Peptides against a protein of PDB entry 3V4L. Designs and how they scored, part 290

Target 1, 386 residues: chain A of PDB entry 3V4L
Amino acid sequence: GQPLAKDKVALLIGNMSYWEHPKLKAPLVDVYELTNLLRQLDFKVVSLLDLTEYEMCNAVDEFLLLLDKGVYGLLYYAGHGYENFGNSFMVPVDAPNPYRSENCLCVQNILKLMQEKETGLNVFLLDMCRKRNDYDDTIPILDALKVTANIVFGYATCQGAEAFEIQHSGLANGIFMKFLKDRLLEDKKITVLLDEVAEDMGKCHLTKGRQALEIRSSLSEKRALTDPVQGAPCSAEALVRNLQWAKAHELPESMCLKFQCGVHIQLGFAAEFSNVMIIYTSIVHKPPEIIMCDAYVTDFPLDLDIDPKHANKGTPEETGSYLVSKDLPKHCLYTRLSSLQKLKEHLIFTVCLSYQYSGLEDTVEEKQEVNVGKPLIAKLDMHRGL

## One batch from the design tools (peptide; made by RFdiffusion4, then SolubleMPNN)

Design b2_p27_5_s2 (from b2_p27_5, 11 letters changed)
Fold by OpenDDE base, seed 2:
Structure b2_p27_5_s2 (fold): chain B 386 residues (1-386), chain A 27 residues (1-27)
Amino acid sequence: as target 1 above (386 residues)
Amino acid sequence: AEEEAKLAAEQEKLLKELGIELVSFAP
């Protein structure tokens, strides 16, 4: 019969805003595009940008909690990385310069933990460099991996080589993701799909001889990313997994705030990623005696490190949100919360209405505190280990 | 070696013509 997945879960990590290393651009678009494609494939997708070492460890732990017997697990990483002795290391945004294995996440350690879950398929898509790190002489003593015939690695580049992004007009895409996205929805064995992506990269005049996809697989079964999820969650574990994922993707409900002056504000929320949310405010009712009014958001939790100069922008693009701007209401003020994984408490903030009456020179302010609970990934308490 | 050098030169020319920059994920 056609293989069935018990469930399908993906963790996508895109690291760009490195503290001590060159900033990347492609992971933003690549994680977003891959998220949308994997959702069309009925994957439960957690998408995270700009994680510290601690946050990456916790994201992997939460991902492993979603894995179980016969579940398809996909890990995508885009960012800085290296390969020593056939071990792949993902570099967190807070990694020192130079970084070492102690500052990084070993993909083969994650694979070991995935094998302990008896997963139906393990897919690693690694959009990172595979150069040796000469500052790290650590030989990881990896325990012998179990012989599981269900592992697929798609490396964006060959051993000892670099991965690249294509930058054009301020946008960037990874070379790997550029070709992967065109085939990802095909009903093919995942190794056949990746082989076709490798052929497309090899035929492209821009990438030929510069970057080549490497496929490493033990996959003996005809498993595809298109394989249907086995029907209603019959197990308690499947129900828990579905609830855990749903909690991590719950947006705050849109709110209508009423001010004493008679102005009504719509407060809305949009997810860009599992850890990135856009807040938008719009004036939905204004008394005729009020000539001007604006609704600002302020007083965010200190854990979010929100600079007020970057809040309350007239366009989503001015916040750094280029991807979801088409789905957002127009004529709002926009604020991007890019670090929801840092939120320890409820998201409490102030909505400040600044307005002017006809014939008065002075601006008047009214304020309302809003509590939206823990949005998106903040519900998983990625801090539970401290 | 000459074919590789020719391909690299053609790629660099094409990148310039398209206004595309390739940036490495290397640190």
Scores: peptide ipSAE 0.279, ipTM 0.760, DockQ to the pose 0.836
Fold by OpenDDE base, seed 1:
Structure b2_p27_5_s2 (fold): chain B 386 residues (1-386), chain A 27 residues (1-27)
Amino acid sequence: as target 1 above (386 residues)
Amino acid sequence: AEEEAKLAAEQEKLLKELGIELVSFAP
């Protein structure tokens, strides 16, 4: 019979906005495209951008809580990275220059923890460089991995080689993701699918001899990403997993704010990633005596590090949101909250209405405070332990 | 080595013709 997954869970991390390292662009689009594909494959996807070391550790811990016997686990990482002595290290955005293993997450340590969960399949997709870090002479004594015949590594590049992004017209994709996305939905054993991706990458004149996919697998069974999830969540653990995932993806409800002047504002919310939300405001009713009015959002929690210069934009693209703009209502002001993992408290902010009456030169302001609770990933309290 | 250098030069030409930049994920 076709193998069944007890459940399917994916953690996708894209690090771009490094503090002490070159900024990347591809992880934005790659995490987004992969999220949409994995959702079509009935994965529970947590998608996170620009994580610190501590935030990455917590994201992995929360991911491991979603894993159990017979669950398919997929970890995708796009960002800076290195490989020392066959150990892959993911570099957090706050990593020092030079970074060491103590500042980074070891993928093989995550694999060990996944093996303890008795997972049905462990897939690692690593879109990072595999060069040696000569500043890190530490050989992590990794405890011997259990012999499990359910591991697949897709490395975007060969050992000792670099991975690349393709930048075109302000968008970037990783070379690996460019080929992976065309095949990811195919009903094939995951190692066969990745081998076909490797062939496609090897036939491309742009990538031939610069980047080649490496597949490392112990997978003895015919398992695919298309394998159906076992039906209704019959176990308490499956119900808990579904509830935890649902909490991490709960958006605030859209609301209508009414101001004393008779202006009505619609406030709406959209998820770009599990830690990235777009707030949008629109004027839905304006009295005829009001000639001009704008609705600004301000007074965000300091933990979110929201620059007012990047808030209240006339387009989603001006906020740095190029991906969800098609699904957003038009003629709004847009604000992108890119670091929801940093939110310790409820998301409280001010909606400020600035307006002008016909025949008055002075602008009038009215303000309303809005509390939307903990949106998206902020419900997981990824700072529990600081 | 000469074939690799020729391939690299052909790739750089193609990248320029397509207006594509390859950026390494190396720090």
Scores: peptide ipSAE 0.298, ipTM 0.782, DockQ to the pose 0.868
Fold by OpenDDE base, seed 4:
Structure b2_p27_5_s2 (fold): chain B 386 residues (1-386), chain A 27 residues (1-27)
Amino acid sequence: as target 1 above (386 residues)
Amino acid sequence: AEEEAKLAAEQEKLLKELGIELVSFAP
């Protein structure tokens, strides 16, 4: 019969904004595109951008809590990385220069922990360089992996080679994701699907001799990403997993704020990623005596490190949000919160209405404090996991 | 080596003609 997944869970990490290393661009689009495709495949997707070492560890721990017997686990990583002695290391954004294994996450350690969960399938998609790090002579003494015939690695590049992004008109896509996205929805054994992606990359004149997909697998069963999820959660663990994922993806409800001047503001929220939210404000009612009015958001928690210069933009694109702009309402002011994993408390901020009356030269301000609780990934309290 | 170098140069030329920049994920 067709294999059934007990559930399907994916963790996608895209690191771009490195502190001590070259900034990347492709992980933004690649994580977004892959998120949308995996959602169409009935995956529970956690998508995270720009994680520190600590935040990456916690993201992996939370991902492992979603894994159980017969669950399909997929880990995608796009960012800087290296491979020493057949061990793959994902580099956090706060990694020093030079970085070492102690500053990085070992994929084979994550695989060990996934094997302890008795998962139905373990898929790793690694869009990173696989060069040796000559500053790290540590051979991880990895405990012997269990012999599970349910593992697939898709490496965006071959051993000792580089992964590349294609930058065009300020947008970038990883070469791996460019070819993967065209096939990801196909009802094929995952190793066959990845082999076809490897052939497509090999036929492309842009990538020929520069980047080649490596597939490493121990997969005895015909498992596909299209494999149906087992019906209604019949176990307490499955219910907990569903609740935990739902909690991590709950947006704040849209609010209608009423000001004393009679202006009504719609405050709305959109998820770009599990740790990235856009706040938007729109004027839904204005008294005729008010000529001009704008609704600004301000006084954000310091933990979010929000630069006011990037807040309250007339377009989503001016905030750095190029991907979700089509799904957002038009004619708003937009603010992008890109670090929700840092939020320790409730998201409390001020909505400031600035307005002018007909025949008065002076601008008037009214303010309302808004508490929206813990949005998205902030509900997991990732910062408390040590 | 010469064929690889020639292929690399042709690819770089094509990328420039397309306004595409190929950027490595290498640190």
Scores: peptide ipSAE 0.256, ipTM 0.657, DockQ to the pose 0.874
Fold by OpenDDE base, seed 3:
Structure b2_p27_5_s2 (fold): chain B 386 residues (1-386), chain A 27 residues (1-27)
Amino acid sequence: as target 1 above (386 residues)
Amino acid sequence: AEEEAKLAAEQEKLLKELGIELVSFAP
């Protein structure tokens, strides 16, 4: 019969805003595009940008809680990385310069933990460099992997080579994601799909002799990303997994705020990633005696490190949100909350209404505090232990 | 090696003229 997945779970990590290393751009678009494609494939997707070492470890732990016998697990990483002795290391945004294996996540260690879950399929898509790190002489003593015949690695580049992004018009795509996205929805064995992506990438004159896809597989069965999820989640474990994923993706409900002056504001929320949310405000009712009226959000928790200069923008794009702008209502003020994984408490902030009456030169302010609980990934408390 | 370096420089120039930048994920 056709292989059935017990469930399908993906963790996507895009690291761009490195502290001690060159900043990247492609991981933003690549994680977003891959998230949308994997959702069309009925994957439960956790998408995270700009993780520290500790946050990456916690993201992997939460991902492993979603894995069980016969579940398909997919890990995607885009960012800095290296390969020593056939072990792939993902570099967190807080990694020192130079970084070492002790500052990085070993993909083969994650694979070992996935094999302990008796997963149906393990897919790693690694959009990172595979150069040796000459500052790390550590020979990793890895435990022997189990022979599970269900492992697929798609490396964006060859051993000892670099991965590249193409920056155009302020957006960037990784070379790997550029070709992967065109094939990802095809009902093919995952290794056959990746071979077709390798052939498409091999036709690209820009990366010829610089980057080539490498496929490493032990996959003995005809498994595809299109394989249907086994029917209704009747098991206690499937219910727990569904609840855990749903908890990490719960947005605050849209609310209508009423001010004493008679102005009504709609406050709305949109997810860009599991750790990135857009807040938007719109004036839905204004008394005719009020000539000008703006609704600003302010007084965010210090853990979010929100620069007021980047808050309350007239467009989503001015916040750095280029991807979800089409799905947002128009004529709002927009604020992008990145790093929701750092939020230790409830998201409490102030909505400040600034307005002017007809015939009065002075602006009046009214303020209302809003508590929206823990949005998205903040419900998982990924900061626990800091 | 010199021909490959020249081809790479011509490609990089063409990319810049197109407003396309090829950026490595190398640290």
Scores: peptide ipSAE 0.278, ipTM 0.671, DockQ to the pose 0.825

Design b2_p27_5_s3 (from b2_p27_5, 11 letters changed)
Fold by OpenDDE base, seed 5:
Structure b2_p27_5_s3 (fold): chain B 386 residues (1-386), chain A 27 residues (1-27)
Amino acid sequence: as target 1 above (386 residues)
Amino acid sequence: AEEEKKLEEEIEKLLKELGIELVSMAP
């Protein structure tokens, strides 16, 4: 019979906005495209951008809580990285310059913890450079890995080589994701699928001699990302996994705010990633005696580090949101909250209405406070270890 | 080898004309 997964869980991390290192662009689009593809494959996907060391550790811990016997686990990482002595290190956005293994997450340590969960399949897709870090001579004494015969590594590049992104018209894609996305939905053994991706990438004259996909596998069974999930979630553990995933993806409900002047505002919410939300406001009713009317959001929690200069934009693109703009209502003001993993409290903010009456020179302001609870990933309290 | 180098140079030229840049993800 076709192999069955007990469940399918993916953690996708894209680090771009480094503090002490060059900024990347590709992880934005690559995490988004891969999220949409893995959702079509019935994966429970958590997608996170721009994580600190502490936030990455907590994201991995929450991911490991979703893993159990016979569950398929997929970890994707796009960002800066290095490889020392066959150990892969993912670099957090707050990593110092130079960084060391103590500032980074070791993929082989994550693999060890996944093996303790008795997972059905472990897939690592590492879209990072594999150069040696000459500032880190630490040989990690890793405990011996178990022989589980269920491990697949897809490295975007060869050992000691760089990974590349293609930049076009202000957008970028990683070379690996460019070819992976065309085949990811195919009903093939995951190692066969990745081998076909390697062949497609090898035909690309842009990357010939610069980047080549490396596949490392111990996978003894014919397992595919298309393998169906075993039955309805009848176990208590499967229900808990479904609830935990749903909790991390629950958007606030859209609200209609009514002001004393008779103006009505629609407040809406959209998810770009598990830690990135767009707030949008629109005027849905205006009394005829009001000639000018502007609605803006303000007074956000300090933990979100929101620059008011980037809030209340006339387009999603002006906020840095290029991916979900087609799915958003038009003629709104847009605000992008990119760090929901930092939110310790409820998301409370102010909707301010500025308006002018016909025949009055002075502008009038009305304000309403809005509490939307903990949106998306903020429900997981990724800061509980502080 | 000379034809391969010429083809690489033509590809790099076409990429520049298209505004496509290959950028390393190295720090």
Scores: peptide ipSAE 0.350, ipTM 0.763, DockQ to the pose 0.621
Fold by OpenDDE base, seed 4:
Structure b2_p27_5_s3 (fold): chain B 386 residues (1-386), chain A 27 residues (1-27)
Amino acid sequence: as target 1 above (386 residues)
Amino acid sequence: AEEEKKLEEEIEKLLKELGIELVSMAP
């Protein structure tokens, strides 16, 4: 019969905004595009941008809690990285310069933990450089991996080589994702699919001799990303997994705020990533005696590091939200919350209505506090221990 | 090999003219 997945879970991490290293651009688009494709494949996707070491560890731990016997696990990483002695290290955004293995996440350690879950398939897609880090002389004593014959690695580049991004008009795409996205939905064994992606990269004159996909696999069964999920969740573990995923992806409900002046504001929420949310405000009713009015959001929790200069923009793009702008309502003020994993408390903020009456020169302000609970990934309390 | 090299140079020139840059993800 066709192989069945007990469930399908993906963790996608895109690190761009490094503190001590060159900033990247491609991970933004690549994580977003891959998220949308994996959702079409019935994956439960957690997508996270710009994680610290601690936040990456917690994200991996939460991902491992979603894994169980016969579950398909996919880990995608885009960011800085290195490979020492056949071990791949993902570099967190807070990694020092130079970074070492103690500051980074070892992919083979994650694989070991995935094998302990008796997963049906383990897929690693690593969109990072694979150069040796000469500042890290640590030989990791990794325990021998179990022979599970259900492992696939797709490396965006060859060992000792660089991965590249294509930058155009302020946006960037990774070379790997550029080719992967065109084939990812195909009903093929995952190793065959990746081999076709490798051929496409090899035929492209832009990438020929610069970047080549490396596939490492121990996959004895015909497993595909298109493999159907087993029907109704029959186990307590499957129910818990579904609840945890649903909890991590629940947006706040849209609110209609009514001010004393008779202005009505629609407050809406959109997810760009599991840790990135757009807040938007729109005037839905205005008394005719009010000639001008704007609804600003302010007084955010300090843990979110929101610069007021980047809040309340007239376009999503001015917030740095280029990907979801088509799905957002027009004629709003937009604010991007990019670090929801840092939120320790409920998301409480102020909506400030600034308005002017006809024939009065002075602006009037009314304020209303809004509590939207813990949005998206903030419900998982990834900050526990900071 | 010379034709391939010329084609690479022409592609690189066209990419530059289009404002497309291939950037290493190396630190």
Scores: peptide ipSAE 0.325, ipTM 0.752, DockQ to the pose 0.604
Fold by OpenDDE base, seed 3:
Structure b2_p27_5_s3 (fold): chain B 386 residues (1-386), chain A 27 residues (1-27)
Amino acid sequence: as target 1 above (386 residues)
Amino acid sequence: AEEEKKLEEEIEKLLKELGIELVSMAP
């Protein structure tokens, strides 16, 4: 019969804003584009930007809880990385300089844990450099992997080589994602699909002799990312997975705030990633006697590390949000919350209305506190244990 | 090889004129 997935789950991590290493740009767009494609393939996608070592470990642990017998698991990583002795290491944003294996996540350890879940398919897409780290001479003693015949690795580059990004007009895409996105929706065995992506990369004069896709596979069955999910979630485990995923992707409802001066504000929320949310404010009603009126958001939880200089922008792009700007209402003030994984408490903030009456020189302020609960990934309490 | 190298240089120049840059993701 046609192969069926019990469910399809993906974890996408994009690390860009390194503390002690060069900043990247490509992971932003690459994680976003891949998220949208995998959602069209009926994957449950968790998309996370700029994770610390601890946050990456927790994200992997939560991902592993969503895996079960016959589930398709996909891990995508874009960021800094290295390969020592055939082991791939993903570098967290808080990694020291120089970094070592003790500061990084070993992909083969994650694979071992995925094999224990009896998954139907394990796909790793690693958009990172594969150079040796000469500061790390640790040979990880990995236990022998089980022979599960369901593993696919897509490495964006060859062993000992670099991965590249194409920068244009302030945006960047990884070379790997540029070619992967054109084929990802094709109903083909995943190894055949990746081989076609490798051929497309090999025809590109920009990447010829600099970057080539490497495919490692033990996949003995015809499995595709297009394989349908088996039926309605009838198992208790499938219902739990669906509920956990739904909780991690629930946005706050839009609110209409009414101020004493008679101004009405619409407060709205948009998800850019599972840990990145945009807040936007718009004036929906203003009395004619009020000549100027702005609605600012302020007093965010300290855990979110929000710089007020980057809040309340006239465009989404001025917040660093280039991807969801088309889906946002126009003529708002925009604030981007990029670290929702750090939120320990409810998201409580203040909406400050600043306005001026006709014929008065002084500005008047009214404030209203808003509690939106735990948005998106903050519902998973990824910091349980700090 | 020389024609290929000239073509690479011309592509790199055209990309630069278009504001397209290939950047290594190496640390």
Scores: peptide ipSAE 0.341, ipTM 0.759, DockQ to the pose 0.606
Fold by OpenDDE base, seed 2:
Structure b2_p27_5_s3 (fold): chain B 386 residues (1-386), chain A 27 residues (1-27)
Amino acid sequence: as target 1 above (386 residues)
Amino acid sequence: AEEEKKLEEEIEKLLKELGIELVSMAP
């Protein structure tokens, strides 16, 4: 019969905004495009940008809680990385220069933990360099992996080689994701699909001799990313998993704020990633006596590290949001919250209405405090381990 | 081999003219 997945769960991490290392661009678009494709494949997707070491550990722990017997697990990583002695290390954004294995996440350690969950399929897609780190001669003492015939690694490049991004007009795509996205929806065994991606990449003159896909697999069964999820969640664990994922992707409800002057503001929310949310404000009603009015958001929690200079922009693109701008209403003020994983408490902020009456030179201000609870990934309390 | 190298150089030139850059993800 056609193989069935008990469920399908993906963790996608894109690190770009490194503190002590060169900034990357491709992970933004690549994580977003892969998220949309995996959602079409009925994956529960957690998508995270710019994680610290601590935040990456917690994201992996929460991902492992979503895994169970017969669940398909997919981990995608795009960012800086290295490979020492056949062990792959993902580099967090707060990693020192030089970094060591103690500052990084070992993919083979994550694989060990996934094997303990008795998963139906384990897929690792690693869009990072695989050069040796000469500053770290530590050989990880990895415990013996269980012999499971359900592991697939797709490495964006060969051992000891670099991965590349194509930069154009301020955007970038990883070479691996450029070819992967064209095949990802095909109903094929995952190793066959990746072999076809490798062939497509091998025909590209730009990457010939610079980057080639490496596939490492123990997969003995015909498993595909298109495999249907087994019907109604029949286990308590499946219900908990569905609820946990749903909580991590719940947006605040749009609200209408009414000010004393008679101005009405629509406050709306959009998800770019599981840890990135856009707030937008629009004037939906204005008395004719008010000639000008703007609705600003301010007084955010300090944990979010929001620079007021980057808040309340006239376009989504001015906030650094290029991907979801088509789905947003026009003629708003936009604010991008890029670090929702840092939120310990409820998201409380102020909406400030600045307005002017006809024939008065003075600007008037009214303020309302808004509590939207814990949006998106902030519901998972990724900080509970301290 | 010389024709292949010339073609690679021409592709790199065309990519630069189009403002397309291949950038390593190495630190």
Scores: peptide ipSAE 0.335, ipTM 0.753, DockQ to the pose 0.616

